# Peptides against a protein of PDB entry 4XPM, part 103

Target 1, 160 residues: chain A of PDB entry 4XPM
Amino acid sequence: VMLHSKNVKGFLENTLKPYDLHSVDFKTSSLQSSMIITATNGGILSYATSNNDVPKNSINEINSVNNLKMMSLLIKDKWSEDENDTEEQHSNSCYPVEIDSFKTKIYTYEMEDLHTCVAQIPNSDLLLLFIAEGSFPYGLLVIKIERAMRELTDLFGYKL
Target 2, 67 residues: chain B of PDB entry 4XPM
Amino acid sequence: DIKGTIAFDTHGNVIESTGVGSQRIEDIGDLSKVTLDAEGFAQVQGDSLLVHLYKRNDITLAVYTSA

## One batch from the design tools (peptide; made by RFdiffusion4, then SolubleMPNN)

Design b2_p18_5_s3 (from b2_p18_5, 6 letters changed)
Fold by OpenDDE base, seed 3:
Structure b2_p18_5_s3 (fold): chain B 160 residues (1-160), chain C 67 residues (1-67), chain A 18 residues (1-18)
Amino acid sequence: as target 1 above (160 residues)
Amino acid sequence: as target 2 above (67 residues)
Amino acid sequence: MLLAPTGVPNLDLDLPSL
């Protein structure tokens, strides 16, 4: 099944849902945002946000999108730097992972009071980006984004 | 009686926490250094609590109980 | 439950449907 633009948006919206552990009394907040951006320029190809109460085409929506664009660019730049830094790739903030024989890396970044996680979709020009509240544990965020990437096999190898 | 829990990964990052574990995230630094037995288990005494450590598939679970 | 009968951790992580 091919992922079309509408399918990608719906996928990202689903990633916003809070994580629930059945074995213990633990539940997270929803993600603030979930995005697919370009690794080249940090441009947003698709996004979802938990701020559903913002009227469409309002000034608040525009400001929200602008904020996402800013964060996307900042994270893309940091990711680019780390991809060219062997030391950063071996830091505690980098998780090398393998999905279906494709290697990629998951990075965790603190952005103000937010917890963010970014990963290159295997062999592609795309990054998957999660933005969560500071209460969302990094270890769980990493697990979440890895599992999400495993569902995006249609985007593996995607080049712009 | 279980007073709380902390689950953390090999990077020392939290996966989940409950009860008193949520107030003791800083313990991960010490807990990660504890030598586990061949089955991935250990017990560590701390304050008035006993910490039971279980590791499986690169995830460590710390369970805090009364001593 | 936190532990399986064998004493092994059971986190039972449940992701929402994607």
Scores: peptide ipSAE 0.082, ipTM 0.899, DockQ to the pose 0.048
Fold by OpenDDE base, seed 2:
Order: sequence, then structure tokens, then C-alpha cells
Structure b2_p18_5_s3 (fold): chain B 160 residues (1-160), chain C 67 residues (1-67), chain A 18 residues (1-18)
Amino acid sequence: as target 1 above (160 residues)
Amino acid sequence: as target 2 above (67 residues)
Amino acid sequence: MLLAPTGVPNLDLDLPSL
């Protein structure tokens, strides 16, 4: 199966949009970043970021990308550890979910002042990763990533 | 009159908050321990506010009103 | 063949109100 990078990136860009509750007066900030990374080594396959004000090919852009690479690697490592730790899988930072009869887990991780959540795309070698500001509620972030994963059924079972 | 709200999940994580609820996220720890009735409702008085709790589909909504 | 994802739908929570 061939992944179309442009289509995936567009999807990730759409996930950046802030959440706006229509039933109550509540709105979030945009996600800082949204990524699909490899579960094996934390390599970024596709990403979107809300900070597009950085000139292309600038040192600031490079630093920004490097930061994403660092975060993705760190989160992948933490995820890998937790996937091998039964206790961590039963902590409040782990949300077992089922999508179309596929089981996966959503993990929330505090990264300095950022709120992050990561989940393995069901039966795949891929992780979906959201990075948000600290003001973005974890509970909502979990709901957001779950709903996003439900739209990625074509990636279910994807192996590297 | 509603002064604010907090919605939170079974892990105690916030889903959304409004009004005074946004300033009382720390209440979740105590609110999550409140025993709800058969309909998933409870009321708890705190400070000058009354908190109405409703749980449905693993989401708890706390509604803050005047006492 | 991978179908192009269109994005995430609008999120809305239907919570009870007092």
C-alpha cells in the first residue's frame, strides 16, 4: 500500500484546527503539532505544525524541525516503555480504546509545558502524535486523537 | 443561574470548562469521588456555589450554580 | 490503494445541561 504524503499531511493539518464546543462557550487553541511517526524508531513520516511563520530554510525552521524530531523520539521511547509495562498501561495516562474491533491505547504525556498524546494506529507500525499547549485539556485531547484515528482506517495494519 | 461548568472523564482529565469552572479544575479530585444516584446525579455544596453533577457515557459534567 | 483522508470531522460533545 502506497501512502500519499500530500494527503496525509493535509489530514494532519486539519487536525491542528482548534476545538470549538457549540453547546457551551468553550474553544481551544490550535494544536502545536500533529505527526505520524514510526513506532520502531520515532521517525517522522509526516507532520503539520501551526507555527508557519518561520521562513523556509532558515535556521529557525531547522531548529523547529529538530525540536519535533526530538519530541517524537522521546515520546516514542516513552510509549515503547509503557507498552512493555503493565502497570503503566493501567495508569490514568493510558486510555484503552477500540476502533472497528481493533484495540489500541492512547497515552498522554506531559512534555515540559506541553500536553501531548500518542496512539498506535491499530495493528500498524505507526503512531499518531498530537502536541498541544498546556491549556489544551487532556481529556479533550484524547477524544480528539481517538476521533482522528477513526478517520485513518486505511492505515490500519500498515507495516513498515 | 449557571456560573460555570467542568466536564471531565473517568481519568479525572478535563474535557472542557466554562465560567467559574475554569478556575476550579482542582475540584475534580473531590468531585470524582462523589457517589452518584441511580440516575447519575448528585449535588455538592462548596463555598458559595452549588455543584450539580451528572455522569453519562463516562463523562461527568459539573455545573456550578448559586447556592 | 490508500484513500485520501479528508480530515477530522467537527467535534461536538452532547452533554446534558441543567
Scores: peptide ipSAE 0.043, ipTM 0.889, DockQ to the pose 0.656
Fold by OpenDDE base, seed 1:
Structure b2_p18_5_s3 (fold): chain B 160 residues (1-160), chain C 67 residues (1-67), chain A 18 residues (1-18)
Amino acid sequence: as target 1 above (160 residues)
Amino acid sequence: as target 2 above (67 residues)
Amino acid sequence: MLLAPTGVPNLDLDLPSL
């Protein structure tokens, strides 16, 4: 099954939904944003944001998109550095994972008051990036992004 | 009676918390060092609370109850 | 003697397939 841009966007939008643990009194906020970016340049290929109250084509929307571009670039740069740093790969901010026999790593990064999580889609030139409020637990964010990647098998091995 | 909970991963990062557990995230450092039995269970006496630890599939659940 | 809990939290996420 071929992934089309519309399908990817819809998927990312669904990842924004808050997590509700029904067995206990625990619920998160929605993710601030969810993105697929290039590992090479940090360019955004697709994104979703919970900031839907901003009028389309407004100056506020442009500023929001520009902010996402900046964040994606910064995170890509940090990710790239860590991928070339053995010590960083052994820190508590790095989670080695295996999905369908493909190995990848999930990294958590604090960006000001935001909790972020990024992972290379297995064997691809793409990164999946979640940005959440500081109240979103890192451990849960890692689980969320791992499970999301398991649904992106069509992008495994995607090269630019 | 359960007063709260903390679930955390092998990196010491929180997965979820409820009740008094939300106010005791700093306990994870000590709780992660507790030796569990063959069933993945342990109990730790706190100040006024008893902590029940259970680990399964690399997730540790701490349940806080009255002592 | 207190019995061990029956399990870990249920963290099932319902994500749509692409």
Scores: peptide ipSAE 0.037, ipTM 0.890, DockQ to the pose 0.073
Fold by OpenDDE base, seed 4:
Structure b2_p18_5_s3 (fold): chain B 160 residues (1-160), chain C 67 residues (1-67), chain A 18 residues (1-18)
Amino acid sequence: as target 1 above (160 residues)
Amino acid sequence: as target 2 above (67 residues)
Amino acid sequence: MLLAPTGVPNLDLDLPSL
């Protein structure tokens, strides 16, 4: 099935849902945001956010989007640096993973009081980015983004 | 009688925590150093709590009990 | 008698397919 923009948006919206660990009494908050951004410029190709109560085309929406753009750019820059830094790739904030024989890395970054997680979609110019509250454990966030990437095979190898 | 749990990965990052485990995240540093048996189990006496360690598929579960 | 679980919890996430 061809991946359309609207399908990606719906997928990202679904990733916002909190994770409920049924085996124990543990449940996360919803993700604050979920995005697909360009690895080259940090541009947002698609996004979803849990706070959708802002009227469309309002100044508040614009500010919210601008904030996402800023975070996207900052995370992209950090990611780019780390991809060229062997030491950072061996830190506890980097998770090398393999999905269907494609290798990629998952990075965790603290952004103020937020927990973020970013990963390059295998062999692509795209990054998947999750932004969560500080209460969202990094270990679980990593698992979540890995599982999400496994559902984005249509984007593997995507070049801008 | 389980008082709490911590699940953590090989990087020492939390996956989930419950009960007293949520207040003892700092224990991960020490728990990560514990040598497990061939089945991936160990028990460590903490302060007033016994910690049961279970590792499978690179995830460690620490279960705190009063035993 | 040990009252601890028999293993690591199932951490599988159910995500919708695209």
Scores: peptide ipSAE 0.073, ipTM 0.899, DockQ to the pose 0.073

Design b2_p18_5_s4 (from b2_p18_5, 6 letters changed)
Fold by OpenDDE base, seed 2:
Structure b2_p18_5_s4 (fold): chain B 160 residues (1-160), chain C 67 residues (1-67), chain A 18 residues (1-18)
Amino acid sequence: as target 1 above (160 residues)
Amino acid sequence: as target 2 above (67 residues)
Amino acid sequence: MLLAPTGVPDLELDLPTL
């Protein structure tokens, strides 16, 4: 089944949902943003945001999108640097993972007061990026993005 | 009598927390250094609470109790 | 008092499939 832009958008929107552990008293906030960006230049291919209360085409929406573009570029740059740095790949901010025999890495980056997590979709030119509030635990964020990537097998090996 | 919990990964990052554990995230630094037994268990005195540690599949669960 | 941990919390997430 071919991935359509609408399907990807819907998937990303669903990743925004907060984590709620029913067995114990633990719940997170929603993700601020969930994005698929290019590993080449940090361009946004698809995104979802939790703050949809901003009127469409408003200055505030434009500013919000611009902020996402900026963050995406910054995170892509940091990711690119780390992918070329052996020491960074062995830091506590890097989680090597294997999905369906494909190796990839999950990176956590603190962006001001936000918690971010980024990972290359296996063997692709695409990155999956989660942006959350500072209250969102990194350990859980990593687990979340790993599980999300496992649902994006159609994008494995995607090259631009 | 469980007062709270903290689950954290091998990088020392929180996965989830409850009760008093939510207020003691800073304990992870010390808890991560505790030597576990062959079954992945340990107990540590922490402040006025006893901490029970259990590690499975690279996730450590700290359970805070009064005794 | 020795408490036997029940294990690591179940971190089940509900994610859509593409």
Scores: peptide ipSAE 0.034, ipTM 0.896, DockQ to the pose 0.072
Fold by OpenDDE base, seed 4:
Structure b2_p18_5_s4 (fold): chain B 160 residues (1-160), chain C 67 residues (1-67), chain A 18 residues (1-18)
Amino acid sequence: as target 1 above (160 residues)
Amino acid sequence: as target 2 above (67 residues)
Amino acid sequence: MLLAPTGVPDLELDLPTL
């Protein structure tokens, strides 16, 4: 199935849903944001946010988008640095993973009080980025983003 | 009776926690150093609680029970 | 021999499919 922009947006929106283990008393908050950004410039290609209470075209919306742009750029920059740093790739903040014979890495980054994780979509110029509250466990966040990437096979190999 | 649980990965990061486990995330450092048997199990006495460790598929589950 | 207790949490993550 061809991945259209609308489909990507809907996918990202669905990733915002909290993890809820019904068998035991464990539930996370929703992700604050889920994004696909460029690995080159940190530009946002698609995004979803849990707080959609802001009227469209309002100054608050603009500020929110600007904040996302800022965070995406910062995370992209750190990711880029780490991809060129062998030591960082062996830190606890880096999870090497393999998806359908493609190797990629998931990085976890603390951004202020937020928990974030980012991963290069295999063989692509794109990064998948999750931003969550500090209460969201990193280990779970990593699993979540890995599974999400497995559903984005249409973006594997995407070059800008 | 289970008093709580912690699931954590090989990096020591929490995956999920319940009950008293949610308040004992700091135990992961010590729990990760415990030698497991050939089946991936161990028991460790911690405070007044007994911790049952189970490792499978790179995930360790710590189950806290009464001693 | 250590037996796994009943009620062991299991990761039940349902992510959207495209």
Scores: peptide ipSAE 0.035, ipTM 0.896, DockQ to the pose 0.074
Fold by OpenDDE base, seed 3:
Structure b2_p18_5_s4 (fold): chain B 160 residues (1-160), chain C 67 residues (1-67), chain A 18 residues (1-18)
Amino acid sequence: as target 1 above (160 residues)
Amino acid sequence: as target 2 above (67 residues)
Amino acid sequence: MLLAPTGVPDLELDLPTL
């Protein structure tokens, strides 16, 4: 199956869905945003946001996009630093994972009051980025992004 | 009678919590240090609560019950 | 004697498939 830009957008939108465990009294909020960005410069290739009440082409939408651009750049920079720091790669905020024999790392970053999680799509120039409210537990966020990344095999090895 | 639960990963990060567990996230630091038996189980006596621990697939679940 | 484990809850995350 070929992954097109439209399919990526729809995929990211679906990742926003809250977690609701039916067997126990536990549920989360929706993710604030979900993005695929470039590892080279933090440019946003695709994104989804839970802020659906913002009119298109409004000032609020522009401001929201600008905020996402800023956040993506900051996270990309932090990720890049950590990828060049052995100590950070062994910190509690780094989860080494293996998907289909490809190795990658999931990082958790607190951005102000938000919980974020970022991972390089295996062997690619792309990062998957989740942004959630502070009430979203990090352990669950990590599981969520790992499982999401397993569905993006078409992007494995993607180079810009 | 289960009063609450906490599920956490090997990094000590919360995966999910319910009931009194949601108010006792700070217990993870101590619970993560508890030695589990060969089957991955343990019990820890708390104040007025008993904590039942079990680990499977690198996820630890703490179940709080009355002592 | 340890109480019978109730089992680890299944984290049923409904993520989209490609």
Scores: peptide ipSAE 0.034, ipTM 0.895, DockQ to the pose 0.073
Fold by OpenDDE base, seed 5:
Structure b2_p18_5_s4 (fold): chain B 160 residues (1-160), chain C 67 residues (1-67), chain A 18 residues (1-18)
Amino acid sequence: as target 1 above (160 residues)
Amino acid sequence: as target 2 above (67 residues)
Amino acid sequence: MLLAPTGVPDLELDLPTL
């Protein structure tokens, strides 16, 4: 199946949905942002955000996008460093996972007051990045991004 | 009667919490050190509450009760 | 179109009835 840009955007928008366990009194906020970025330079290929109240083409929108660009670049840089650091790969912030016989790693990063999670889409030049509020538990965020990556098999092995 | 719960992973990160468990995330450090039986169960008395521990598939569930 | 991922963890554990 060919993954079009429109499909990717819609997918990322769906990842924003909060977790709500109906059987118990537990729910999360929506993700603040969900992004696919390049592992090479942190460039944003696609993104979704829960902050849809900002008028398009406004200064506030531009600032919001600029913040995402900055955060994307910073996280990519940290990820790149960790991928070359054995100690970081064995820290509690790194989750090795296997999806359909492909190995990748999920990293959790505190970014100011935000909880972030990033993972390389298996064998690709792409990273999936979730940004959540500080109240979003890391353990659940990791599970969420793992499940999301399992749905992105069309991007496995994608090279720039 | 269940007073709350905490679910956490092998890295000590919270997955979910309810009730009094949401206010006792700091307990994970101690709970992670508890030796479980062969079936993945244990009980620990902690600060006026009894904690029932269940571990399966690398996820630990702590259930807080009064008895 | 890609399906929305289920962010629901597999937390099926037995709970005590108290």
Scores: peptide ipSAE 0.027, ipTM 0.880, DockQ to the pose 0.197; fails the geometry check

Design b2_p18_6_s1 (from b2_p18_6, 8 letters changed)
Fold by OpenDDE base, seed 1:
Structure b2_p18_6_s1 (fold): chain B 160 residues (1-160), chain C 67 residues (1-67), chain A 18 residues (1-18)
Amino acid sequence: as target 1 above (160 residues)
Amino acid sequence: as target 2 above (67 residues)
Amino acid sequence: MLKPKEFVMEPPDIPQLP
């Protein structure tokens, strides 16, 4: 399976959109960031961020990307630990899901004032990672990432 | 495992339903009576499913998972 | 430090639906 960067980038950009329950009262903020990273090293393969009003090659852009790199590494490390810890997998912060007979787990983590959600793309070396503001409910993040994962079937089983 | 969802307003009107939630609209009557914590969260056991409740701005989201 | 966050705060006693 070949990863097409443009298609993946477009997908991630679409995931930034607020969770909409078709009610104004329950419309969330946009995601701060959406990323596909490697499960092995936490390397960013693709990412999207809200407020792309930062000029390309600006210091602010570089800082933003560097921050994403740091966050991705931290989350990957925590995810890796949890995947090797039966107790953590049975916590209420771990959500096992099945998509078309493919099994994966969704984890929710608090990172400073941010709400994060990460899931391994089934049978792959890739993780899908959502980062949102604290106002974004964890439950909605979980639902959002599960639904998003269903659109990434082409990446199921992707190995580096 | 997430089995389904129901989102409903203070009048019990269904805003959204998915999965098993679509078949359990009648649960809204009971779910609306559940006491939520300070953050608007609660868990309720229903049959073989665990229901996770979150309420914000008069909208309640119920997520059905395996018990 | 990353802290796991649950979907909902688990109450000590989970209510039962009738």
Scores: peptide ipSAE 0.020, ipTM 0.532, DockQ to the pose 0.033
Fold by OpenDDE base, seed 3:
Structure b2_p18_6_s1 (fold): chain B 160 residues (1-160), chain C 67 residues (1-67), chain A 18 residues (1-18)
Amino acid sequence: as target 1 above (160 residues)
Amino acid sequence: as target 2 above (67 residues)
Amino acid sequence: MLKPKEFVMEPPDIPQLP
């Protein structure tokens, strides 16, 4: 059973929430963007952004989507390179994880002034991608994406 | 591989814990004494696990990994 | 254009817990 497109969009919107330690002086900003993209071509299957003040079908929205497409492609390309590089997989920016006996790896990348984190949905042709401001700690991004991945079991093994 | 986490305040109060961290609350006493670098980070070896520390706004996050 | 970023800095020596 696969998740419906609307359910996936709602899931991504929920991941935008800040990392909050509840009633303590430690709270991140919201994610800038959250996306599911194809591992093969970097195409966006679904996305969510924190800045929803842009009217739909506006020129500004189109430009924003185009920017997301470019970022997705860049991250996909870097991810692909790292998946074929033993040294990169053993660096401290690569985090192997296991979810319900499925193995995947989480990568953290700096992109200009943004902090990004990407992981392959286990045994699938899909990547989950988080983009945040520079104030969002990489370690918290890693924890956040691992926890989020545990909620995407319906997409495990998805092939294009 | 991330095995667990602990988040604690300057008084040693547990804010959150996951995985093996939930069973290692006693580590807070030792972790609170670790000297952090200029960015608020450190690594500490504990038995078979490596602990990654991050501190900001008086909150310390410990991440337990296999190596 | 993309650079990997580590969660923590690599210490010169890793302290041992008592």
Scores: peptide ipSAE 0.028, ipTM 0.569, DockQ to the pose 0.033
Fold by OpenDDE base, seed 4:
Structure b2_p18_6_s1 (fold): chain B 160 residues (1-160), chain C 67 residues (1-67), chain A 18 residues (1-18)
Amino acid sequence: as target 1 above (160 residues)
Amino acid sequence: as target 2 above (67 residues)
Amino acid sequence: MLKPKEFVMEPPDIPQLP
């Protein structure tokens, strides 16, 4: 399976959209960031961010990317620990899900003032990672990432 | 006058809660049984609060008010 | 440091609403 960077980027950009109930006055903020990272090293394969006001090749862009790299690494490390910890897998912050007979787990983590959610793309070496503001409910993050994962079937089983 | 809210999915999972709703998560069991109208709306009189139910997609929002 | 955050799955069993 080939990873098409442009298609993935567009997908991630779409995931940034708020969760909106439409009929009621309930709408989340946009995701701060959405990423596909490697489960092995936490390397960013693709990312999208709502902070698009950073000029390309600027020092600010480099710093922002570096920040994403740091966050991705931290989350990957925590995820890796939890995947090897039976107790953590049975915590209320771990959600086993099944998508078309493929099993994975969703984890929610608080990172400073941010709400994060991460899940392994089924049978792959990849993680999907959402980062949102603290106002974004964890439950909606879980639902959002599960639904998003259903659109990534082409990446199921992807190995580096 | 909103006193609190609970948002939950079709499985009864708490998506979010605020105010008095945070202390009434147990209400989801009963709220999930309420028959909604064609627009996904219902009002249920609780103890001292009126609960406004809005269902859209797989999410139900319960808004607790005094009236 | 990252901290887990829960998504409450089931409410406790208490008396029904009046």
Scores: peptide ipSAE 0.027, ipTM 0.670, DockQ to the pose 0.036
Fold by OpenDDE base, seed 2:
Structure b2_p18_6_s1 (fold): chain B 160 residues (1-160), chain C 67 residues (1-67), chain A 18 residues (1-18)
Amino acid sequence: as target 1 above (160 residues)
Amino acid sequence: as target 2 above (67 residues)
Amino acid sequence: MLKPKEFVMEPPDIPQLP
């Protein structure tokens, strides 16, 4: 399986959109960021952010990217711990899901005032990570990431 | 495992449904009576499924999962 | 540093659907 950076980037950008229920007067804020990271090192393979107005190579961009790197590493570490902890896998912050016979788990984490959700792309060395404001309900994040994962079947089983 | 969802308004009208939720529209009557916590959340057990409820404004989202 | 967060608050007694 080949990772096409542009295609993945476009996918992640699309996930930033608010969760909207049939265009009724109920929608979330946009995600702050959407990322595909390595499960091994927490390295960012691709990312999208809602704040795309930052000039390229600016100090603000660098700081933003550095922050994403830090967050991705922290979440990867916590995820890794939970994947090795039976009790954490049975908590109500862990959601086992099955997509086309492939099993994975979705985890929700609070990071400061942010709501985060992470899931291993089934049978892969990759994690999909959503970061949102505190106003974004965890339940909707879980649903959102599950639905998004269904669109990443090409990455199922991807090994580094 | 997430098995399905139902989103409904204060009148019990279905906004959307997915998975097993599409076959359990009749649950809305009971789900609408569930008392939510201060954050608009609740859980109820229905048959072999656990239903997670979230309400914001006039929209209630029910997520059906395995227990 | 990271705190797990549940989908919903777990009530002390989960109501049963009729």
Scores: peptide ipSAE 0.023, ipTM 0.544, DockQ to the pose 0.033

